Peptides against a protein of PDB entry 5D63. Designs and how they scored, part 158

Target 1, 292 residues: chain A of PDB entry 5D63
Amino acid sequence: SLRRGIYHIENAGVPSAIDLKDGSSSDGTPIVGWQFTPDTINWHQLWLAEPIPNVADTFTLCNLFSGTYMDLYNGSSEAGTAVNGWQGTAFTTNPHQLWTIKKSSDGTSYKIQNYGSKTFVDLVNGDSSDGAKIAGWTGTWDEGNPHQKWYFNRMSVSSAEAQAAIARNPHIHGTYRGYILDGEYLVLPNATFTQIWKDSGLPGSKWREQIYDCDDFAIAMKAAVGKWGADSWKANGFAIFCGVMLGVNKAGDAAHAYNFTLTKDHADIVFFEPQNGGYLNDIGYDSYMAFY

## One batch from the design tools (peptide; made by RFdiffusion4, then SolubleMPNN)

Design b2_p23_2_s1 (from b2_p23_2, 12 letters changed)
Fold by OpenDDE base, seed 5:
Structure b2_p23_2_s1 (fold): chain B 292 residues (1-292), chain A 23 residues (1-23)
Amino acid sequence: as target 1 above (292 residues)
Amino acid sequence: AKPLSNVEASIARFNAFLAEQLA
């Protein structure tokens, strides 16, 4: 089944993603097809899928930017019914905002069925233009209509997945202790991570013995990412991934504090040096403590 | 006291660890 997480939802037929128009939090804001740029944030096109307890394969879909939820207008089963953003809650009982999401017949894409109406989220006419209508439409789970098939590109990791990525890394000390601070993490492209670093003022910060050294840089970076997250998104229930590590060198005579993030495929970690903005596969230290 | 979630438990352990290191 689909896991809880943040997804970029892309049409299987054309290069169009499910987009909340202008990222508006207003009730009734249209959800439309829109072009996207790979390896970028795609601000209005990220959706937090929250599984409903005890209801198989059923979710709410919260727009990350607006904090509103995907909503089938009046729950109508009529083909062409508008799909909009609307205020809601993650565990609502409102069938207008409950979506059954399961694999399509091709085994790679998903279909999104409204729980109440049993109609499917449809990119009308497969229109690839910006602002194209997305609506509820009649369909079946078995048919191959690409207008109703969607790829769910996962943009986040669970704490367990992050833990697993750390465990696979060769630069972890035998005494390692990791501390998980959140349950789900949006993983940023390096370009965005670097931009947050630049905007934080850290590139201009001066290293000073003890008073502002490696631990201060690493904590300042994490604080900057946390603030960026709080200022950028209205949805709750997730964090922005940015870890802090303490490490010791092979000789055991030097220690360092640094950051880390996840690689694009979410399978590995990469180290980030907040004193110079560098990404490294080997920072020269083995981590004995992390929090993220 | 109320039960801790898995995340809250991890945070509590972290705080305890920090307190130990700073003592």
Scores: peptide ipSAE 0.007, ipTM 0.421, DockQ to the pose 0.041
Fold by OpenDDE base, seed 2:
Structure b2_p23_2_s1 (fold): chain B 292 residues (1-292), chain A 23 residues (1-23)
Amino acid sequence: as target 1 above (292 residues)
Amino acid sequence: AKPLSNVEASIARFNAFLAEQLA
């Protein structure tokens, strides 16, 4: 079954993603096919899938940027019915905003069926152009039509997945204590993470003994990422991944505070030195504490 | 980097804060 998380949803037939046009929060904003750039944030094309309790394989889909929800207009079962952004809530009972998402017959892609109408989200005519219509359309679960098949590229991790990635890393001290602050985390590309670092003013900050040293740099980075998240996205129920670690060196006579994020495949962590903006697989310390 | 003792003091304070605020 599909896990709760943030997804980039890509058509199985053409290089087009499900896009909320202009990221607008207005009711009735068209959801359309649009080109995307791999390994970037793709602002208007991220969707939080929230599973509905006690309703198998059924979700709401919240656009991260606008905070509005995928909505089948009037819940109509007619082929060609518009799919739009519309105000809603994560656990709504409105069948216009409830989507059953299960694997297609190919075992890799998913189909997205409206809970009420039983029609499927369809990239009309498989049109790869920017602004192509996405609509409800008749179909079946076993049909091979690529217009109705979608890859769900997961862009987030749960707190449990982040915890597991940390546990696999060889640079964790035996006394390690981790503190989880949120439930689901959008994982940023390094380029975005670095840009936030640059914009924070940290590259020009002066190291000063005790008064502004490693912990101040690390916490300032986390604060900058948090503020960036709050200013960038209207959806709730997720955070932006940026961890803080405290570590001890091999000799046991020095400690350091630093940041970390997840690798592209979300399987491992990479350390980030906020004093110079460097990414490292080994920062020279073993972490005895993290919060993220 | 800083002396381990300074970090130990900081982590103790932080853990106390977390226990109070997030429990």
Scores: peptide ipSAE 0.024, ipTM 0.550, DockQ to the pose 0.343
Fold by OpenDDE base, seed 4:
Structure b2_p23_2_s1 (fold): chain B 292 residues (1-292), chain A 23 residues (1-23)
Amino acid sequence: as target 1 above (292 residues)
Amino acid sequence: AKPLSNVEASIARFNAFLAEQLA
């Protein structure tokens, strides 16, 4: 079963992703196939899948950038019906915006079926060109047609997954207490994380004893990431991953405040030093407290 | 007393722990 999360949705047949054209929030904005760059944000191509309670394998798909939802025009079962972005809510009862998402016959990709029409999201003709039409189309769950098969590349982690990643790290103090602030986190590529750091002004900030030292840098970084998230995305119900840790060294005679994020595979954490923008597997401290 | 938000509470705890460790 597909988990709640943010996904980059890629066609199984050609290197094309489901893209909300220009990231526009206007009702009726075309959803199209578009090229993507692996290991980047792919701004207009991220979708928050929200599971509908008590309706098996059924979701709304909110475009992260626009805050609008994947919508089958008029809920029509006619092959070739447009799929567009449209205003909505995460737990809508509008069948035009409800999508049953289950594994395809190949066991790796998914098919996306409109709950009402029972047609499937289709990259028309398997067209790999930018702007290619995505439409509702007749099909069955067991067909092998790659036009209707999609890989769901998960771009986020749940709070539980983040907690598990922290728990696996060897640089956690025995007295560790973690505090979870959100439920789902978009995990940024390091390049994006670093760019936020640069844009925050922290690289030019002066360390000053107590008045602006390690804790100030670490909190400022988290604040910068939070602001970046608020300014960049119109969807709600998720956060941008950026943790703050307090740690003590092995000797027990020094403490430090720093940041952390998740590795590319989301299985581990990596420490980030906001005073110099460095990523470290070992920052020289064992964390006794974190919030994220 | 005014209740702390989750973020404020976390930050307060952070500062308290840091102060304790740096003392």
Scores: peptide ipSAE 0.025, ipTM 0.545, DockQ to the pose 0.054
Fold by OpenDDE base, seed 1:
Structure b2_p23_2_s1 (fold): chain B 292 residues (1-292), chain A 23 residues (1-23)
Amino acid sequence: as target 1 above (292 residues)
Amino acid sequence: AKPLSNVEASIARFNAFLAEQLA
């Protein structure tokens, strides 16, 4: 089954993603096919999939940027029915906004079926152009039509996945305690993470004994990421991943505070030094505490 | 709490290690 998470949803036939036009929060905003850039944020093309309790394989899809939901216009079963952004809630009972998402016949891509109409999200004619129509269309689960097959590229991690990544890292102290603050985390590309760091003013901040040292830098970075998240996205129910760690060196006579994020495959962590913006696989300390 | 100098040393070590892997 598809896990709760934030997804970039890409057509299986052409290099086009499901895009909320202009990221608008207005009811009836068209959802369209649009080109995307790998390893970037793709602002209007991120969707939070929230599983509906006790309804197998069924989700709402909230656009991360607009905070609105994927909506089949009037719930119509007619081929060519518009799919739009519309106000809603994560656990709505409105069938216009409920989507059954299961593996296609190829075992890799998914199909997205409207719960009520039983039609499928379709990139009309497989059009790869920007602004191409996405609509409800008749289909079957076993049909091989790539117009209705979508790759769900997961852009987030659960707290459990983050915890597992930390547990696999060799630079964790035997006394380690981790504190999970949220349930689902958007994982940023390093370029975005670095830009937030730059915009925070930290690159120009002066290290000062005790009054503004490593812990202040690390906390300031986390605060900056949190603020960026709040200012950038209208959807709720997720956080932006940015961890804080306290570590001790091998000799046990020095400590440091630093940040960390996740690698692209979400399987490992990478350390981030907020005093200089560096990414490291080994920061020279073993973490005895983290919160994220 | 350690100043940037110690961190820079760690970065240098990592970069050196990375260079070796890519050689």
Scores: peptide ipSAE 0.017, ipTM 0.484, DockQ to the pose 0.086

Design b2_p23_2_s2 (from b2_p23_2, 10 letters changed)
Fold by OpenDDE base, seed 1:
Structure b2_p23_2_s2 (fold): chain B 292 residues (1-292), chain A 23 residues (1-23)
Amino acid sequence: as target 1 above (292 residues)
Amino acid sequence: AKPLSDVAASEARINAFLAAELA
């Protein structure tokens, strides 16, 4: 089953992703095929899949940027019916915005079926051009048509997955206590994480004993990421991953506060030093506390 | 070069988290 999370949804036949045109929040905004760049944010192409309780394999799909939902126009079963962004809620009962998402016949990609019409999200003619029409189209679960097959590349982690990544890291102190602040986290590419750091003013901040030292830098980075998230995305129900850790050195005579994020595969953490913008696999401290 | 540690608060911070959530 597809997990709750943020996905980049890529066509199985051509290098196109499901894109909300211009990231517009207007009702009826076309959803189209568009090129993408791997390992980047792809702003208009991120979708929060929220599973509907008691309805197997069925989700709403909220565009992260616009805060609107994937919507089959008039719920029509006619082939070629527009798929658009439209205002909605995560747990709507509107069948125009409910999508059954299950594995395709190839066992890797998914198909996206409208709950009401039973038609499938289709990249019309498999057109790889920017702005190519995405529409509801007749189909079956077992057919191999790549126009209706989509890879769901997960861009987020649950709090449990983040916790597991931390638990696997060798630089965690035996006294470690972690505090989870949110349920689902968009994991940023390092380039984006670094840009937030740069824009925060931290690169020019002066270390001052006690009044603005390691904990202030680490908290300021956390706050900067939080603000970036709030200013960048209209969707709710997720956070931007940026952790704060307190650690102690091997000798036990020095402590430090620092940040951390997740690796690309989401399996491990990497430490971030907000005083210099460095990423480190070993920051020289073992964490006894984290919040994220 | 910026100092990358807080020696003064080390013992107090360590003592605050002696109970572990992670073994």
Scores: peptide ipSAE 0.023, ipTM 0.622, DockQ to the pose 0.172
Fold by OpenDDE base, seed 3:
Structure b2_p23_2_s2 (fold): chain B 292 residues (1-292), chain A 23 residues (1-23)
Amino acid sequence: as target 1 above (292 residues)
Amino acid sequence: AKPLSDVAASEARINAFLAAELA
């Protein structure tokens, strides 16, 4: 079954993603097909899938940017019914905003069925143009029509997945203690992570013994990422991944504070030095503490 | 301590990531 998380939802037939037009929070804003750029944020094209308790394979889909929800207009079962952004809540009982999401017949893509109407989210005519209509349309689970098949590219990790990635890393001290602060984390591309670092002013910050040293840099980076998240997204129920670590060197006579993020495939961590903006597989320290 | 094979696998993945995305 589909896990709770943030997804970039891409059509199985053409290189088009499910896009909330202009990222608008207005009720009735069209959801459309739109081109995307791999390995970027794709601001208006991220969706938080929240599973509905005790309703199998059924979710709300919250647009990360607007904070509004995917909504089948009037819950109509008519082919061609508009799919729009609309105000809602994660655990709504409104069937216009409830979507059953299961694997298609090809075993890799998903189909998105409205819970009430039993129609499917359809990229009308498989149109790859920016602004192409996305609508509810008649269909069946076993059809091979790529207009109704979607790849769910997961853009986030759970706290458990982050914990597992840390556990796989060779630079973890035997005394390691990790502290999990949130439940689900949007994982940023490095370009965005670096840009946040640049915008924070840290590149120009002066290292000063004790009063503004490694721990201050590491905490400032995490604070900058947190603020960026709050300022950038209207949806709730997730955080932006940026970890802080305290580590000790191999000799055991020096310590350091630094950041870390996740690799593109979310399987491993990579260290980030907030004093110079560098990414490293080995920062020269083994972590004995992290919070993220 | 982690098995050497697991360590090597993790390091290889991280190195591949860095080479591909952070070069």
Scores: peptide ipSAE 0.154, ipTM 0.706, DockQ to the pose 0.025
Fold by OpenDDE base, seed 5:
Structure b2_p23_2_s2 (fold): chain B 292 residues (1-292), chain A 23 residues (1-23)
Amino acid sequence: as target 1 above (292 residues)
Amino acid sequence: AKPLSDVAASEARINAFLAAELA
């Protein structure tokens, strides 16, 4: 089953992603195929899949940027029916916004079926051009038509996955306690993480004994990421991943506060020094506390 | 205690990630 999470949804046939045009929150905004750039945010192309309780394999899809939901116009079963962004709620009962998402016959891609109409999200004619029509279209679960097959590339982690990544890291102290603040986290590309750091003013901040030292830098970075998240996305129900750690050195005679994020494959953590913007696999400290 | 094999694998992944980011 597809897990709750934020996904970049890419066509199985052509290098096109499901895009909410202009990221607009207006009801009826077209959802279209659009090119994407790997290892970037792809702002209008991120979708929060929220599983519907007690309805197998069925989700709402909230556009992260607009906060609106994927909506089959009038729930029509006619081939070519528009798929648009529309206001909604995560646990709506509106079948126009309920999508059954299951593996296709190839075992890797998914098909996206409207719960009510039983038609499928279709990149019309497999058109790879920007702005290509995405519509509801007749189909079956077992068909191999790539127009209706989509890769769900997960762009977020659950708190449990983050916890597991931390647990695998060799630089965790035996006394470690982690404190989970949220349930699902968008994981940023390092370029974006670094840009937030740059924009925060931290690169120009002066270290001052106790009054603005390592903990202040680390917390300021987390605050900057939090603010960036709040300012950037209209959807709710997720956070932006940016951890804070407190660590002690091997000798036990020095402590430090620093940040951490996740690797591209979400399997490991990487340390971030907010005083200089560096990424490290070993920051020289073993973490005894984290919150994220 | 963490398994040594898991630690080694983690370090390798992190190193690969960092190398890719710094390239």
Scores: peptide ipSAE 0.019, ipTM 0.511, DockQ to the pose 0.024
Fold by OpenDDE base, seed 2:
Structure b2_p23_2_s2 (fold): chain B 292 residues (1-292), chain A 23 residues (1-23)
Amino acid sequence: as target 1 above (292 residues)
Amino acid sequence: AKPLSDVAASEARINAFLAAELA
């Protein structure tokens, strides 16, 4: 079953993703096929899938950028019915915005069925061009048509998944306590993470004993990421991943505060030094506390 | 304590990530 999370949704037949045209929040904005760049944010192509309680395999899909929801126009079962962005809520009862998402017959891709109409999200004619129509179309779960098969590339982690990644790392002190601040986290490409660091002013900040030292740098980085998130996205119900750690060296005579993020596969953490913008697999400290 | 195999696997993934994505 599909987990709650933020997904980049890619067609199984051609290199196109589900795109909210121009990222517009206007009701009736077309959802279209569009090219994408791997390992980048792809701003208009991120969707928060929120599972509906007590309705098996059924979700709303909120566009991260616009804050609007995937909507089958008038809930019509006619082939070629427009799929648009439309205002809504995460736990709506409107069947125009409820999508049953299950594995296709190939066991890797998913099909996206409208809960009410029982039609499927279809890249019309498998058109790979930018702006290609996406519509509701008749189909079956077992049909192999790639026009209706989609890869759900997960771009976020749950707090539990982040916790598991931390637990796998060898640089964790025996006294470690972790504090989870949010439930779901968009994981940024490191290029974006670094750019936020640069834009924060930290590269030009002066280290000063106690008054502006390691903890101030680490907290300033987290604050910068938080502000970037708030300024960039209209959807709610998620955060941007940026952790803070406190660590002690092996000798036990020095402590440090630093940041961390996740690897692309979300399986491991990598340390980030906010005083110089460096990424490290070993920062020279074992963490006794983290919050993220 | 963490299994050595898990630690080694984690470090290998991190190193691969750093080499491929941060260079």
Scores: peptide ipSAE 0.152, ipTM 0.717, DockQ to the pose 0.025

Design b2_p23_2_s3 (from b2_p23_2, 16 letters changed)
Fold by OpenDDE base, seed 4:
Structure b2_p23_2_s3 (fold): chain B 292 residues (1-292), chain A 23 residues (1-23)
Amino acid sequence: as target 1 above (292 residues)
Amino acid sequence: MRPLSDVEASEKKILDFLAQQLA
């Protein structure tokens, strides 16, 4: 079954993603097909899938940018019914905003069925153009029509997944203690992470003994990422991944504070030095504490 | 425990660990 998380949802037939037009929070904003750039944020094309308790394979889909929800207009079962962004809540009982999401017949893509109407999210005519209509359309779970098949590319990790990634890293001290601050984390591309770092003012910050040294840099980076998240997204229920670590060197005579994020495949962590903006697989320290 | 409380606890641990390791 599909797990709770943030997804980039891409059509199985053409290089088009489910896009909330202009990222607008207005009720009735069209959801459309739109081109995307791999390994980037794709701002209007991220969706938080929240599983509905006790309703099998059923979710709300919240647009990360607008904070509005995927909504089948009037819950109509008519083919061609508009799919729009609309205000809602994560655990709504409104069937217009409830989507049953299960694997398609090909075993790799998903189909998105409206809970009430039983129609499917359809990229009309498989149109690859920007702004192409996405609508509810009749279909079946077994149908092979790529207009109704979608790849769900997960852009986030759970706290448990992050914890697991940390645990398998070779640069973790035996005394390690981790502190989880949130439940689900959007994982940023390094380019975005770096841009936040640049915009934070940290590149111009002066290292000063004790008063503004490694821990200050590391915490400032985390604060910058947190602020960026708050300023960038209207959806709730997730955080932006940026960890802080304290580590000790091999000799045991020096400690350091630094950041870390996750690799693109979410399987490993990579260390980030907020004093110079560098990414390292080995920062020269073994972490005895992290919070993220 | 709410996230804010977790943050506060983590900050305290940072200070403690820094005192232990960097002094």
Scores: peptide ipSAE 0.018, ipTM 0.563, DockQ to the pose 0.056
Fold by OpenDDE base, seed 3:
Structure b2_p23_2_s3 (fold): chain B 292 residues (1-292), chain A 23 residues (1-23)
Amino acid sequence: as target 1 above (292 residues)
Amino acid sequence: MRPLSDVEASEKKILDFLAQQLA
C-alpha cells in the first residue's frame, strides 16, 4: 500500500519522470515525460499523493510546484486521452483526478489507474524524449508493459519516520524531548539545504555573545528553510525538513544549539552547524530537545 | 571567526534549559 507522501515518479522502462510542463498552474497544462537529475529537487516532477479515505489504494496527485492535480481530460476512457494538470482539491470526488495506485506484477513498480475510466497512466510509446506524451491508455493490472509501470521514489518522510530516525541516533541525551511541528516533510538534498543557508545570510552573520549566538543561528536557519518552502511551492499539506536541536556535551559542562536534517536514505539524521555550514555525523553534543 | 570553542561562557542559557529538564 502506497503511503501518503511526496514522490518522484519515474518510468520503469526509460529514464523519464512524470513532469508538469513548465510547472504551470494553468488548467490543461500537459503532463509529460521528462529527463531528471538524481539527487536533485527536480522541481516540476514532485507529486504529493494524498490517500482518499475509505477508497482503497486511491489518491489524488498534487504537483508540488504548481499546486494543481493530475487530471485525466474529461475522464475519457479512450486510449490517448491527455493527462494534464488541473485545479482541484486533495479530497475531491472528481473521478478525473482520482488515481488508484497499486503494485505492478513485478512487485517493485506501480501502476496508476484512473478511478473512473479504469485506464492507466501511460508513457506513450515509451518515448524517453523531453515532452513525451503521457496519456490514459487501456491496460490491465497484471500486464508487464513498462509504458504503464512507474517507480515511486519517496522524497519525503512522515513525522513518525523522522522521530524514528532521531531515536536510533547515538547522539541523543537521556532526557531528550522532541516536538513535532508538521506531518510530512520534504527532505532536501544537502546542496539545496546549503544553498538556502547561503541565501539566508548566515555565512556572513557575526557571532555575538548571547545577542546572536548558537540558538539564533539555528533558529534563523529553520526560519530560512520555512520561508524557502513557502516561496518555492504552491502545494499545501507538507513542510520542508529542518530541525533544531539543543544539546549538551559528554562532560555536561557545555551546550550548543544546532540544526539537523535527514540522510539521503531517510534512515538517519545528520547534524548541520549553521555557523559554518558543516554537516557532521557527530557534532560533539547529545540532544536533549528538538523541534522539527 | 566563530568562537565555537567558547561555548562554556556563551551558552549558559542553554545549560539552564538542561537544568530545567533534570528538575
Scores: peptide ipSAE 0.023, ipTM 0.627, DockQ to the pose 0.138; fails the geometry check
Fold by OpenDDE base, seed 1:
Structure b2_p23_2_s3 (fold): chain B 292 residues (1-292), chain A 23 residues (1-23)
Amino acid sequence: as target 1 above (292 residues)
Amino acid sequence: MRPLSDVEASEKKILDFLAQQLA
């Protein structure tokens, strides 16, 4: 079963992703196939899948950038019906915006069926060109047509997954206490994380005893990431992953405040030093407190 | 072992930072 989360949705047949054209929040904005760049933020191609309570395998799909929802035009069952972005809510009852998402016959990809029309999201003719039509199309769950099969690449983690990643890390103090601030986190590529750091002004900030030292740097980084998230995305119901840790060294004679994020596979954490923008697997401290 | 306060660890923190720059 598909988990709640943010996904990059890629066609199983060609290197094309489900893209909200121009990231526009206007009702009726076309959803199209578009190329993507792995390991980068694909701005118009991220979708928050929100499971509908008590309706098996059924979701709304909110475009992260626009805050609008995947919508089958007029809920029509006609093959070739446009799929567009449209104003909505996460737990809508509008069947135009409800999508049943289950594994395809290959056991890896998913098919996306409109709840009302029972037609499937289709990359028309498997067209790999930018701007290719995505439409509702007749089909069945067991058909192997790659035009209607999609890989859901998870771009976020739940708080539980983040907690588990932290728990696996060897640089956690025996007295560790973590505080979870949100429920779902978009995990940024390091390049994006670093760019936020650069844009924050922290690279030019001067370390000053107590008045602007390690904790100020670490909190400033988290604040910068938070602001970046708020300024970049119109969807709600998720956060941008950026943690703050307090740690003590092995000798017990030094303490430090620093940041951390998740590795690409979301299985581990990596430490980030906001004073220099460095990523480290071992920052030289064992964390006794974190919030994220 | 209890961690030290920020004040007590200030010198070590800056030294650690400098070490990172050299790494």
Scores: peptide ipSAE 0.020, ipTM 0.586, DockQ to the pose 0.067; fails the geometry check
Fold by OpenDDE base, seed 5:
Structure b2_p23_2_s3 (fold): chain B 292 residues (1-292), chain A 23 residues (1-23)
Amino acid sequence: as target 1 above (292 residues)
Amino acid sequence: MRPLSDVEASEKKILDFLAQQLA
């Protein structure tokens, strides 16, 4: 079963992703195929999949940028029916915005079936050009047509997954206490994380004893990431991953405050020093407290 | 508890912890 999360949805046949045109929040905005750049923020191509309680394998798909939802126009079963962005809610009962998402016959890609019409999201003619039509189209779950098969590249982690990544890190103190602030986290590429750090003014901030030292740097970084998230995305129900840790050194005579994020595969954490913008696998401290 | 309630409880614990560190 597909997990709740933020996904980049890529066609199985050609290098094209499901894109909300211009990221517009207007009702009826076309959803189209568009090129993408791996390991970057593809702004109009991120979708929050929210599972519907008590309806097996069925989701709403909210565009992260616009805050609107994937919508099959008039719920029509006619091949070629437009798929658009449209206002909605995460737990709507509108079958035009309900999508059953399950593995295809190849066991790696997914198919996206409209709950009402039973037609499938289709990259028409497998067109790899920017702006190519995406429509509802007749199909079956067993059909091997790559026009209707999609890879769901997960761009987020649940709080439980983040907790697990922290737990297996060797630089965690035996007295560690973690505090989870949100339920689902968009994990940023390091380049984006670093850019937020640069834009925050922290690279030019002066360290001053107690009045602006390690904890102030670490909290300022988290605040900058939080503001970036609020200013960048219209969808709700997720946060941007940026943790704060307090740690003690091996000798037990020094403490430090720092940040951390997740590796690309989401399996591990990496430490971030907000005083110099460095990423480290070992920051020289064992964490006894974190919040994220 | 509701997911939001869990988050709120965690935030309160953070504030309490930070207050202890400032004392």
Scores: peptide ipSAE 0.008, ipTM 0.507, DockQ to the pose 0.046

